Peptides against a protein of PDB entry 4N78. Designs and how they scored, part 158

Target 1, 186 residues: chain A of PDB entry 4N78
Amino acid sequence: HFQVICRLLGYQGIAVVMEELLKVVKSLLQGTILQYVKTLMEVMPKICRLPRHEYGSPGILEFFHHQLKDIVEYAELKTVCFQNLREVGNAILFCLLIEQSLSLEEVCDLLHAAPFQNILPRVHVKEGERLDAKMKRLESKYAPLHLVPLIERLGTPQQIAIAREGDLLTKERLCCGLSMFEVILT
Target 2, 155 residues: chain B of PDB entry 4N78
Amino acid sequence: MAELQMLLEEEIPGGRRALFDSYTNLERVADYCENNYIQSADKQRALEETKAYTTQSLASVAYLINTLANNVLQMLDIQASQLRRMESSINHISQTVDIHKEKVARREIGILTTNKNTSRTHKIIAPANLERPVRYIRKPIDYTILDDIGHGVKW

## One batch from the design tools (peptide; made by RFdiffusion4, then SolubleMPNN)

Design b2_p19_1_s1 (from b2_p19_1, 9 letters changed)
Fold by OpenDDE base, seed 1:
Formats: C-alpha cells, sequence, structure tokens
Structure b2_p19_1_s1 (fold): chain B 186 residues (1-186), chain C 155 residues (1-155), chain A 19 residues (1-19)
C-alpha cells in the first residue's frame, strides 16, 4: 500500500503530505496534548513515596490507585488526550513507512539505471578468477549501454543537456544519505 | 518551408493542370490521327504518323505523371520531416518541464530531510580482557571471632 | 481516365499492326 502511495504521489506529493502531517502533529503536541500534560502535572501528587513492601503488591497497587485516582478517573484524558496521542503515533508511523517505501523505490530505480550509468555490480569473484579480468569483461559488455556518453556522441546539444540532467537526477536519491524520519522526530 | 510552399502552391497544382491539359490534347491528337488516316491516300504514312504522335503523347503523359508523383512524394516527405521535428520539439519541452518539476519536488522534499548521522556506532569494543570475574573467594567467615562476645553457656 | 485512353490507343495500335 505504501509503495503504491509513493508511486502515485511522487516526491512532491509525499513532501506535501509529510509537511501537513508535521503541522498536524505540531498542532496536537503544542495545543491539546500540552494542555492536558500541564493539567496533569498540576494534579499530580507532589510527593508520591513508595509504600512499604509490607503492604504487599495489592496494597501497594491500592495505594497508587488512591493517590492517582483523580488522574485515572479524568474522563477527558481517556477520550481526548489518548486519541490525540494515537493520532500523533499514527502520523509518525505513517511517515516512517512512507520513507521506507520511498527508499525501496529509489533503490529499485538506482538498480534499474545502473547498467546505463556505468555502475557495475560488485562481482563475487570465486577464488580462482582474477577480479580485474571479470570487471573488464563486464565493463566491455555494458559499455554500449552507457546512455550519457552515447548521447554525447550522437545527440544534439539539447539532448545532451537533458541526458546529463536526467542522469544527475537519477543518481541523486534521498536514500543515499538523507533521512526524513529524523526530521520528524526532532 | 519555401520548398513545401512551392510544391503546394505552384508545382502540384501546376502539374495537375498540365496533366488535365495533356488529357484534352491527347483527345485532339487522337481525333486528328483518326481523321488523317481516313482522309490520307497513303495509309501507311498516316499510320506511322499516328504511331509517332501516340508515342510522343504517351511519353509526355508519363513524364507529367512521374513529375507530379515525385512532387507529391516529396511534399509528403517534407511534411513527415516537419512532423518529426515538431514531435521532437514537443518531447524536448515535455522533458524540460518534467525535469524542472522533479527538481522543484526534490527541493521541497529535501527541506524535510537531514543527513543521516552515521553515528559511528563506536563498536563497543567489548573490552577484550573480560576482567576475570574476581573469583569471589568466599573467605570462610571465621565465626570464631564472635565466640568471645557471646555468653556461651559452657555446657 | 488516362489509363483508359492509353489502353484504347494501345488497342488501336495493335489493330493497326495486324493489318
Amino acid sequence: as target 1 above (186 residues)
Amino acid sequence: as target 2 above (155 residues)
Amino acid sequence: SLEEIIEELLKKIEELNKL
């Protein structure tokens, strides 16, 4: 599902969605959630001492229930605050999954473009074969597929410019060193 | 462009008119040859003249048809070339727009990104020397030291 | 048509050659 969303939205659509989600999250955090947290902090017992272990687990639990009764029974906390926290959580998860899906798509694009961009896969050389000889054979095999050099040789100046720009855009992907999710967490 | 215009406005219409005129002339030549053959005392001479006129007329018509056909083919080739050039131009514009849109999109999403801090996960080099757990040599607590303090009832 | 005229002329030539 997220892969389909990434394909449909593209970079621009993803950026817009993520920006809007960030705004929503910020609004929820700075607004409703902050207000509830402040209220909870005001109602929180100033001194909550650990009861003696002699009361046993049930007695300790009852003690904390009694001290936190006002917080636990706060109906708006359960209905509104937790819902807002769920929305924030869902937004974060959505952003994470979108980024992961986008990264996978970018990797696939890079892999598909690699033969045309003189990017050769690391050949696993079995022990007896010279790595250099295999790489040279691969280079020679794929040399005719190098799109930019081919267009530079045969194409018009306009085609060359477009090919170079396209090549650059193909090589420059977010997955190579950029993280959106880290920005979301800050 | 000038060549296409000449073909469309002058050469092809002119060729069509010439062909039409040639058709009318051929009919006149045919009538002349028929009448000349009927009226001539020397039928063999009249026949040879008819053959000559027929051959000349056929050659002329063939030439006109060939010229017209070549002009039409040339016109079509020029138009096809123009269409290909237009297609190329449209494709170029489309690609330029797409590249521009992609660059804008990448800038927009780029603002939402930060460099992956490859935190050099300091390989927690497990200290190679696991300090030998100091064998807690349970020194036997010599409880005999406490023997002097307690009022042990000497049984 | 021009083709018909050519065919008629060819037929007339052939007829005249058989004479």
Scores: peptide ipSAE 0.016, ipTM 0.628, DockQ to the pose 0.003
Fold by OpenDDE base, seed 2:
Formats: sequence, C-alpha cells, structure tokens
Structure b2_p19_1_s1 (fold): chain B 186 residues (1-186), chain C 155 residues (1-155), chain A 19 residues (1-19)
Amino acid sequence: as target 1 above (186 residues)
Amino acid sequence: as target 2 above (155 residues)
Amino acid sequence: SLEEIIEELLKKIEELNKL
C-alpha cells in the first residue's frame, strides 16, 4: 500500500501529505495533549515514594493503583487523550513507512538507471588482478549504453541540455543522503 | 512552405486537370482513328497512324500520371516532415515542463529533509588497556574470630 | 477511369491487328 501511495503521489504529493501530517501532529501536541498533560501533572501526587518491597507485588500494585486512582478514573484520558496519542503515533509511523517505501523506490530507480549512467556494480572478485580486468570488460560492455555521452555525440544542443538535466535528476535522490523522518522527529 | 503551397494550389490541381483533359483528348483521338480507318482507301497507313497516335497518347498519359504521383508523394513527404518537426517540438516542451515540475517537487520535499547523519561509527577503538577485571578473590570471612566476643558459656 | 481508357485503346489496337 505504501509503495502504491508513493508512486501515486510522487515527490510533490508526498511533500504535501507530510506537511499536513506535521501540522496535525503539531496541533495535537501543542493543543489537546499539552492540556491533558498539564491536567495530569496537577492531579499527580506530589510525593510518591516507592513502597517497601516487603509489601510484595500485589501490595505495590495496589499502592500505585491507589495513588493513581484519580488519573485512572479520568474517563476523558482513556477516550480522548489516548486516541490523540494514537493519532500522533500513527502519523509518525505513516511518515516512517512512506520514507521507507520511497527509499526503496528510489533505490530501484537508481539501480535501473545505473547501466545508463556509467555506474557499475563493484564486482567482488577475490583475486585482485582479475578485478580490474573484469571491471574494464564491464565498462566496455556497458559503454554503448551511456545515455548522456551518446546524446552529446548524436543529439541536438537542446536534447543534450535535457539529457544532462534528466541525468542529474535521476542521480540525485533522497535516499543518497537525506532523511525526512529525522525532520519529523525534531 | 512555399513548395508545399505550390504543390497544393497549383501543381496537383493542375495535374488533375491535365489528366481530365487528356481523357477527353484520348476519346477524340480514338474517334478520329476509327473514322480514318473506315474512310481510308489505304487501311495499312491508317492502322499505322492509329498505332502512332495510341502510342503517343499512352506515353502522354503515363507522363501525366507519373508527374502527378511524384507531386503527391512530394507533398506527403513535406507534410510528414512538418509533422515530425512539430512532434519534436512538442516533446521538447513536454520534457522541459516535466523537468521543471520535478525540480519544484524536489525543492518542496527537500525542505522536509535533513542530511542523514552518517554517524561515522568511529570504531570505538577499544582502549588497548582493557583493565583486567580485578578478580575479587572473596577471601572466605573466617567467622572464628567472632567466637571470643560472644557470651559463650565456658564449657 | 484511365485504366478503362487504356484497355479500350488496347482492344481497338488488337481488333485492328486482327484485320
């Protein structure tokens, strides 16, 4: 589903969705959640000492249940506050999954474009002397597929300009060094 | 453009008219040849004249058809070339627009991105001097030292 | 049609040759 969403929206659509989600999250955090947190802080016991371990697990549980009784009984906390927290969590998760899906798509695009852009995979050859020879053979094999040099040789000036710009756009992807999720967390 | 216009307005219509006129003329020639053959005392001469006129007429028609066909082909080639040029222009415009849109989209999403801190996992060079965990040799506490302090009943 | 005219002329020539 996220892959389909990424394909459908593209960079522009994803940007719009992410911006709107950030607005929603900000609104929830600064508004409703903040208000509930303030209220909870007011009703929270000022002094909550750890009960002695001698009371056992049931006694400790009862103690904390009693101390937090007012908080637990706050019905709106369970329905509204937790729902808002779920929404925030879902939004964060959504952003993460979109970024991951987008990264996968970008990687696939880069891989598909690589033969046409003189990007050759590093052939793991165990023996050093054979690596250079293999790489040269690969370079020779894929040399005719290099699109920009081909167009530079055969194309019109306008075609060359478009090809260069297209090549640059193809190479420059977010997955190469950019993260959206880190921005969302800040 | 001037050549195409000339073909469309003058050469091709002119060629069509010429073919039509040729049809009328061929009919007249045929009638003449028939009448001449019937009326002539020298039928052999009349036949030779008919053959000559027929050959001339066929050659003329063939020439007219060939000329017209070539003009039509030339017209089509010019039009095809124009269409190809238009297609190329449209494609260039389309590609330019797409590139521009992509650049805008990338700028927009770029605002929402930060550089991945490739935390160079500095190889935590394990400090060479692994302080040997001082094996706490628990010396057994000899509790016999406490035997003298207790109110032990001197048995 | 031009083809019909040519055919007619050819027929006339053939008829004349058969005489």
Scores: peptide ipSAE 0.018, ipTM 0.631, DockQ to the pose 0.003
Fold by OpenDDE base, seed 3:
Structure b2_p19_1_s1 (fold): chain B 186 residues (1-186), chain C 155 residues (1-155), chain A 19 residues (1-19)
Amino acid sequence: as target 1 above (186 residues)
Amino acid sequence: as target 2 above (155 residues)
Amino acid sequence: SLEEIIEELLKKIEELNKL
């Protein structure tokens, strides 16, 4: 599903969606969540001593439940604050999955374009084969497919310019060194 | 442009008119030949004359049709060439616009990106015990798994 | 039609050749 979304939206659509999600996240964090956190800090017990280990895990849990009873019983925390936190979480996950899907799509594009851009795959040399001979064979095989040199030889100046720009755009991808998710986390 | 205009305005209409006139003339020639054969005392001579006129008339019509057909074909070729040039121009503009849109899109998404911090390989303080360097066998990513995905450029 | 004219002319030629 995320792959389809990436294909449909493209770079521009993804950018718009990401920007809007960031706005929503910022609004939730700085608004409702911040207010609830401040309120929770005010009602938090100032002195919470660690219960003695003699009470065991159930007794310790009951102790903390009693100390936090007012917080747990705060109905708005469960209904509003946790929902907002869920929305933030979903937004973050969405951004992560979009970036991953986009990276996969970009890698596929690079792989498909490689024969046309004089990018040869690393050839596994089987025992007894000369790497140089195999590379030369591959180069000779794919030489006619090199699009930019072909257009430079046969095309108009305008076509050459378009081909070069297209080639550059094809080679440059976010997956080569850029991360959106890191920006979202900051 | 001048050639196409000449074909459209002069040569083809002229050829059509000539063909129409030829039809009228052929009818006159036919009537003449028929009357000449009926009135002539020497029917053999009249027949030979009719054959000659018929042959000449057919040759002239064939020539007119051929000339007109060639002119029409030439006109169509010129028009086809013009359309191809126009298509090429439109395609160029379209490609230019698409590239521009893509550049804008990439700038927009680029603002939302940061350089992947090449994880500074924190000097994994090699524990003192030189555990045998686990030869990171770079498992060659077998990209052949992707060979079945897309237009199947079989290497 | 041109085709009809040509056919008529061809018929006339054939008739003339039979004579």
Scores: peptide ipSAE 0.009, ipTM 0.625, DockQ to the pose 0.003
Fold by OpenDDE base, seed 5:
Structure b2_p19_1_s1 (fold): chain B 186 residues (1-186), chain C 155 residues (1-155), chain A 19 residues (1-19)
Amino acid sequence: as target 1 above (186 residues)
Amino acid sequence: as target 2 above (155 residues)
Amino acid sequence: SLEEIIEELLKKIEELNKL
């Protein structure tokens, strides 16, 4: 699904969605969540000492439940605050998954373009074969497919310009060094 | 362009007119031949003359038709070539627009991106000022990520 | 003969097509 979304939206669509999600997340964090956190901080017991270990885990739990009773019973915490946190979480996950899917698509595009861009894969050399010889063979095999040089030789100046720009755009991908997810976390 | 215009405005219409005129002339020739045959004491000669005129007339018409046809074909070829050129131009414009759109899209999404810091250091480096052109660090794309996806060629 | 006339016409047409 995310792959399809990535394909459908493209870079622009993804950007728009991410921007909107970021706005939503910021709104949630700075608005409702912050307010709830502030409220919770106000009702938080000023003095909450660690109970003695002699009370055991159940007793300690009961102690904290008692101390935090007002917080735990705060209905809006469960309904609104946690829901908002879920929304934030979902947004983050969505961003992550979109980025991952986009990265996969980009990598695929790069792989598909590689033969046309004089990018040769690393060849496994079998025993007894010279790597250099294999690479030369591959180079020779794919040389006619090099699009930019081909167009430079046969094309018009306009076509050459377009080809170069296209080549650049093909090579430049987010997956090469950029992360949206890191920005979202920021 | 001048050639096409000449074909469209002069040669083809002229050829059509010539063909039409030839019809009228052929009718006159036919009438002449008929009358000549009737009036001639030497019917054989008149017949031979008629044959000659017929052959000449047919050859003339054939020539006119051929010339006209060739001109029409030439016209069509020129027009086809013009259409191809127009198509090419449109394609170039389209590609230019697409590239532009892509660049815009890339910029838009780029604003939402930061460089992947491989460095373990958790220092949340403040987003470097938007002004630095995101130098795509050409890190070799590790295509191994796709190794697990699909039955692709195990390199 | 009509055949001869036709042949001559064809020949002339052929000559015209070569022009």
Scores: peptide ipSAE 0.007, ipTM 0.625, DockQ to the pose 0.003

Design b2_p19_1_s2 (from b2_p19_1, 13 letters changed)
Fold by OpenDDE base, seed 3:
Structure b2_p19_1_s2 (fold): chain B 186 residues (1-186), chain C 155 residues (1-155), chain A 19 residues (1-19)
Amino acid sequence: as target 1 above (186 residues)
Amino acid sequence: as target 2 above (155 residues)
Amino acid sequence: SLEDIIEELLKLHEEIDKL
């Protein structure tokens, strides 16, 4: 589903969706969540000592659950604050999954374009074969497919400019070194 | 452009008119040949003359049709070439616009990106001193301070 | 049609040649 969304939206659509999600997240964090957190900090027990490790993880959890029972049972916290946190969480997950799906799509595009851009795969050399000979054979095989040099030889100046720009856009992808998810976490 | 205009305005209409005139002339020639054959005492000579006129007429019509057909074909070729040039120009503009749109889109998404930092595994420094558990005295929590937050009923 | 005219002329020519 996320792959289809990436294909349908493209870079522009993804950017718009991400921007809107960031606005929503910011609004939730700086608004309702911040207010609840401030209030909760005021009502939070000032002295909450860590129970002894002898109680184990379940006992420690029960201790904290008991200390915070009144706060957890507060209806507004459960219905409003936790819902907003869920929405933020969903937004973050959505961004992560979109970025992953986009990266996969970009890698596929790069792989499909590679033969036309003089990008040759690393050839596994079997025992007894010369790497240089295999590489030369591959270069010779794909040389006629090099689009930019072909257009530079046969095309008009305008076509050459378009081909070069298209080639550059094809090579430059977000997956090569950029992350959207890191910006969202910031 | 001058050649296409000449074909459209002069050569093709002229050829069509010539062909129409030829039709009228052929009818006159046919009438002449028929009358000449009927009135001539030497029917063999009249027949030979009719054959000659028929051959000449067929040759002239064939020439006119061929010339007209060639002019029409030439016109179509020129028009096809013009359409191809126009298509090429439109395609170039379209590609330029698409590239521009893509650049804009990439700038927009680029603003939402940062360089992938190699996550230095920050060593979680475990806090050294486990503070001794102090006896927790439960104070009643006053939730009225939360009444002004959210959709709560003001009590 | 132009084709019909040509066919008629060809037929006439053939008939004259048979005469």
Scores: peptide ipSAE 0.015, ipTM 0.640, DockQ to the pose 0.003
Fold by OpenDDE base, seed 4:
Structure b2_p19_1_s2 (fold): chain B 186 residues (1-186), chain C 155 residues (1-155), chain A 19 residues (1-19)
Amino acid sequence: as target 1 above (186 residues)
Amino acid sequence: as target 2 above (155 residues)
Amino acid sequence: SLEDIIEELLKLHEEIDKL
């Protein structure tokens, strides 16, 4: 589903959706969630020491459960906070999954375009073959597919300009060095 | 443009009119030949004259048809060329617009991006006093308290 | 039609040749 969404929206649509999600998340964090956090801090125990490890994991858990009883009870009564946190979580996950899906799409595009852009695949050399000879053969094989040189030779100046710009746009992808998710987490 | 206009407005209509006029004239020639043959004392001569007129008429019509056909073909070729040029122009504009839109989109999404950073590993700091290991007794933990926390995204 | 005209002329020519 996310791949389809990415294909449908494109870069522009994704940008718009991400911006709106960021606004929503910001609103939730600075509004309702902040208010609940402040309230929870008021009911937080002033002194909570780490119990001795001798109590074991269950004993330690019970200790903290007792110390945080009021908070747990309060949180259970105030479920609105959890809903807002779910919304924030879902928004974050959505952004992550969109970025991942977009990256996959971009990689596929790069792979499909590679033969036309003088990007050769990694060469596996069998025993008895010379790497240089194989590389030359591959270069010769794919040379007719090089789009920009072909258009430069046969096309009009306008076509050449379009081909160059298209080639550049094809090569430049977010997956090559950019991340949206890191910005979202900030 | 001038050539196409001449073909459309003058040459082709003129050729059609000429062909129509030729048809009318051929009827007159036929009538003349028939009457001449009936009235002539020398039937052989009249027949030869009729043959000559018929040959001339056929040649004339063939010429008119050929000329008209060539003009129509020329007109169609010019129009086809014009359409191809228009198509090329439209395609160029369309591609230019698409590239521009893509660049704008790239800028917009670019504002929401930063350089990829390598994951930072956290260094675990060992406590100064190692506490003696205590025997752990496993007790079942009730996780139902977490049932109301978070919703997953379905693909 | 032009074809009809040509056909009629051809018929006339053939008839004349038969005389």
Scores: peptide ipSAE 0.020, ipTM 0.641, DockQ to the pose 0.003
Fold by OpenDDE base, seed 1:
Structure b2_p19_1_s2 (fold): chain B 186 residues (1-186), chain C 155 residues (1-155), chain A 19 residues (1-19)
Amino acid sequence: as target 1 above (186 residues)
Amino acid sequence: as target 2 above (155 residues)
Amino acid sequence: SLEDIIEELLKLHEEIDKL
């Protein structure tokens, strides 16, 4: 599902969605959640000491229930605050999954473009074969597929410019060193 | 462009007119040959003359048709070439727009990104010298030290 | 070629003359 969303939205659509989600998250955090946290901090017992272990687990639990009764019984906390926290959580997860899906799509694009961009796969050399000879054979095999050099030789100046721009855009992907999710967490 | 215009406005219409005129002339030549054959005392000479006119007329019509056909083919080739050029131009514009849109999109999404801090995972250099686990030499707890404190009943 | 067409027409005329 997220892969399909990434394909449909593209970079621009993803950026817009993520920006809007960030705004929503910010609004939830700075608005409703902050207000509830402030209220909870005001109602929180100033001194909550651990009761003696002699009371046993049930007694300790009852003690904390009594100390936190006002917080636990706060109905708006359960209905509104937790819902907002769920929305924030869902937004974060959505952003993470979108980034992961986008990264996968970018990697696939890079792999598909590699033969045309003089990017050779790492050849697993079995022990007896010269790495250099295999690489040279591979280079020679794929040399006719190098798009930019081919267009530079046969194409018009306009085609060459477009090919170079396209090549650059193909090589420059977010997955190579950029993270959106880290920005979301800050 | 000038060649296409000449073909469309002058050569092809001119060729069509010439062909039409040739048709009219052929009818006149046919009438002449028929009348000449009927009126001539030497029918063999008249037939040979008719044959000559027929051959000349057919050659002329064939030439006109061939010229017209070649001009039409040339016109079509020029038009096809123009269409290909237009297609190329449209494709170029489309690609330019797409590249521009992609650049804008990448800038927009780029604002939402930060460099992956490859936290140099400090290779937890396993301290090379695993300090030999100090063999906990269990010194036997000499319990004899406690013999003096306890009211041991001297048996 | 136009020449070939003319040659064929000439041959046809020769055949008609034999008739």
Scores: peptide ipSAE 0.020, ipTM 0.645, DockQ to the pose 0.003
Fold by OpenDDE base, seed 2:
Structure b2_p19_1_s2 (fold): chain B 186 residues (1-186), chain C 155 residues (1-155), chain A 19 residues (1-19)
Amino acid sequence: as target 1 above (186 residues)
Amino acid sequence: as target 2 above (155 residues)
Amino acid sequence: SLEDIIEELLKLHEEIDKL
């Protein structure tokens, strides 16, 4: 589903959705959640000492249940506050999954474009002398597929300009060094 | 453009008219040949004249058809070339627009991105001096020391 | 059609040759 969403929306659509989600999250955090947190802080016991371990697990549980009784009984906390927290969590998760899906798509695009852009995979050859020879053979094999040099040789000036710009756009992807999720977390 | 216009307005219509006129002329020639054959005392001569006129007429029509066909083909080639040029222009415009849109989209999403801190995993250079774990040798606590500190019944 | 005209002329030529 997220892959389909990424394909459908593209960079522009994803940007719009992410911006709107950030607005929603900000609104929830600064508004409703903040208000509930303030209220909870007011009703929270000022002094809550850890009960002695001698009371056992049931006694400790009862102690905390008693100390937090007012908080637990706050019905709106369960229905509204937790729902808002779920929404925030879902938004964060959504952003993460979109970024991951987008990264996968970008990687696929890069891989598909690589033979045409003189980007060759490093052939893991165990013996050093054979690596250079293999790489040269690969370079020779894929040399005719290099699109920009081909167009530079055969194309019109306009075609060359378009090809260069297209090549640059193809190479420059977010997955190469950019993260959206880190921005969302700040 | 001038060549195409000339073909469309002058050469092709002119060729069609010429073929039509040729048809009319062929009919006249046929009538003449028929009458000449009937009236002539020398039938062999009349037949030879008919053959000559027929050959001339066929050659003329063939020439007219060939000329017209070539003009039509030339017209089509020019039009095809024009269409190809238009297609190329449209494609270039389309590509330019797409590139522009992509650049705009990338700028927009770029605002929402930060550089991945490739935390250079600084090779935690294991400090050379691995502090030898001081083997905590648990000395057995000799509890006999406590034998004197209690209301133990002096047996 | 041009083809029809050519065919008719060819037929005429053949008929004349048979004469």
Scores: peptide ipSAE 0.018, ipTM 0.645, DockQ to the pose 0.003

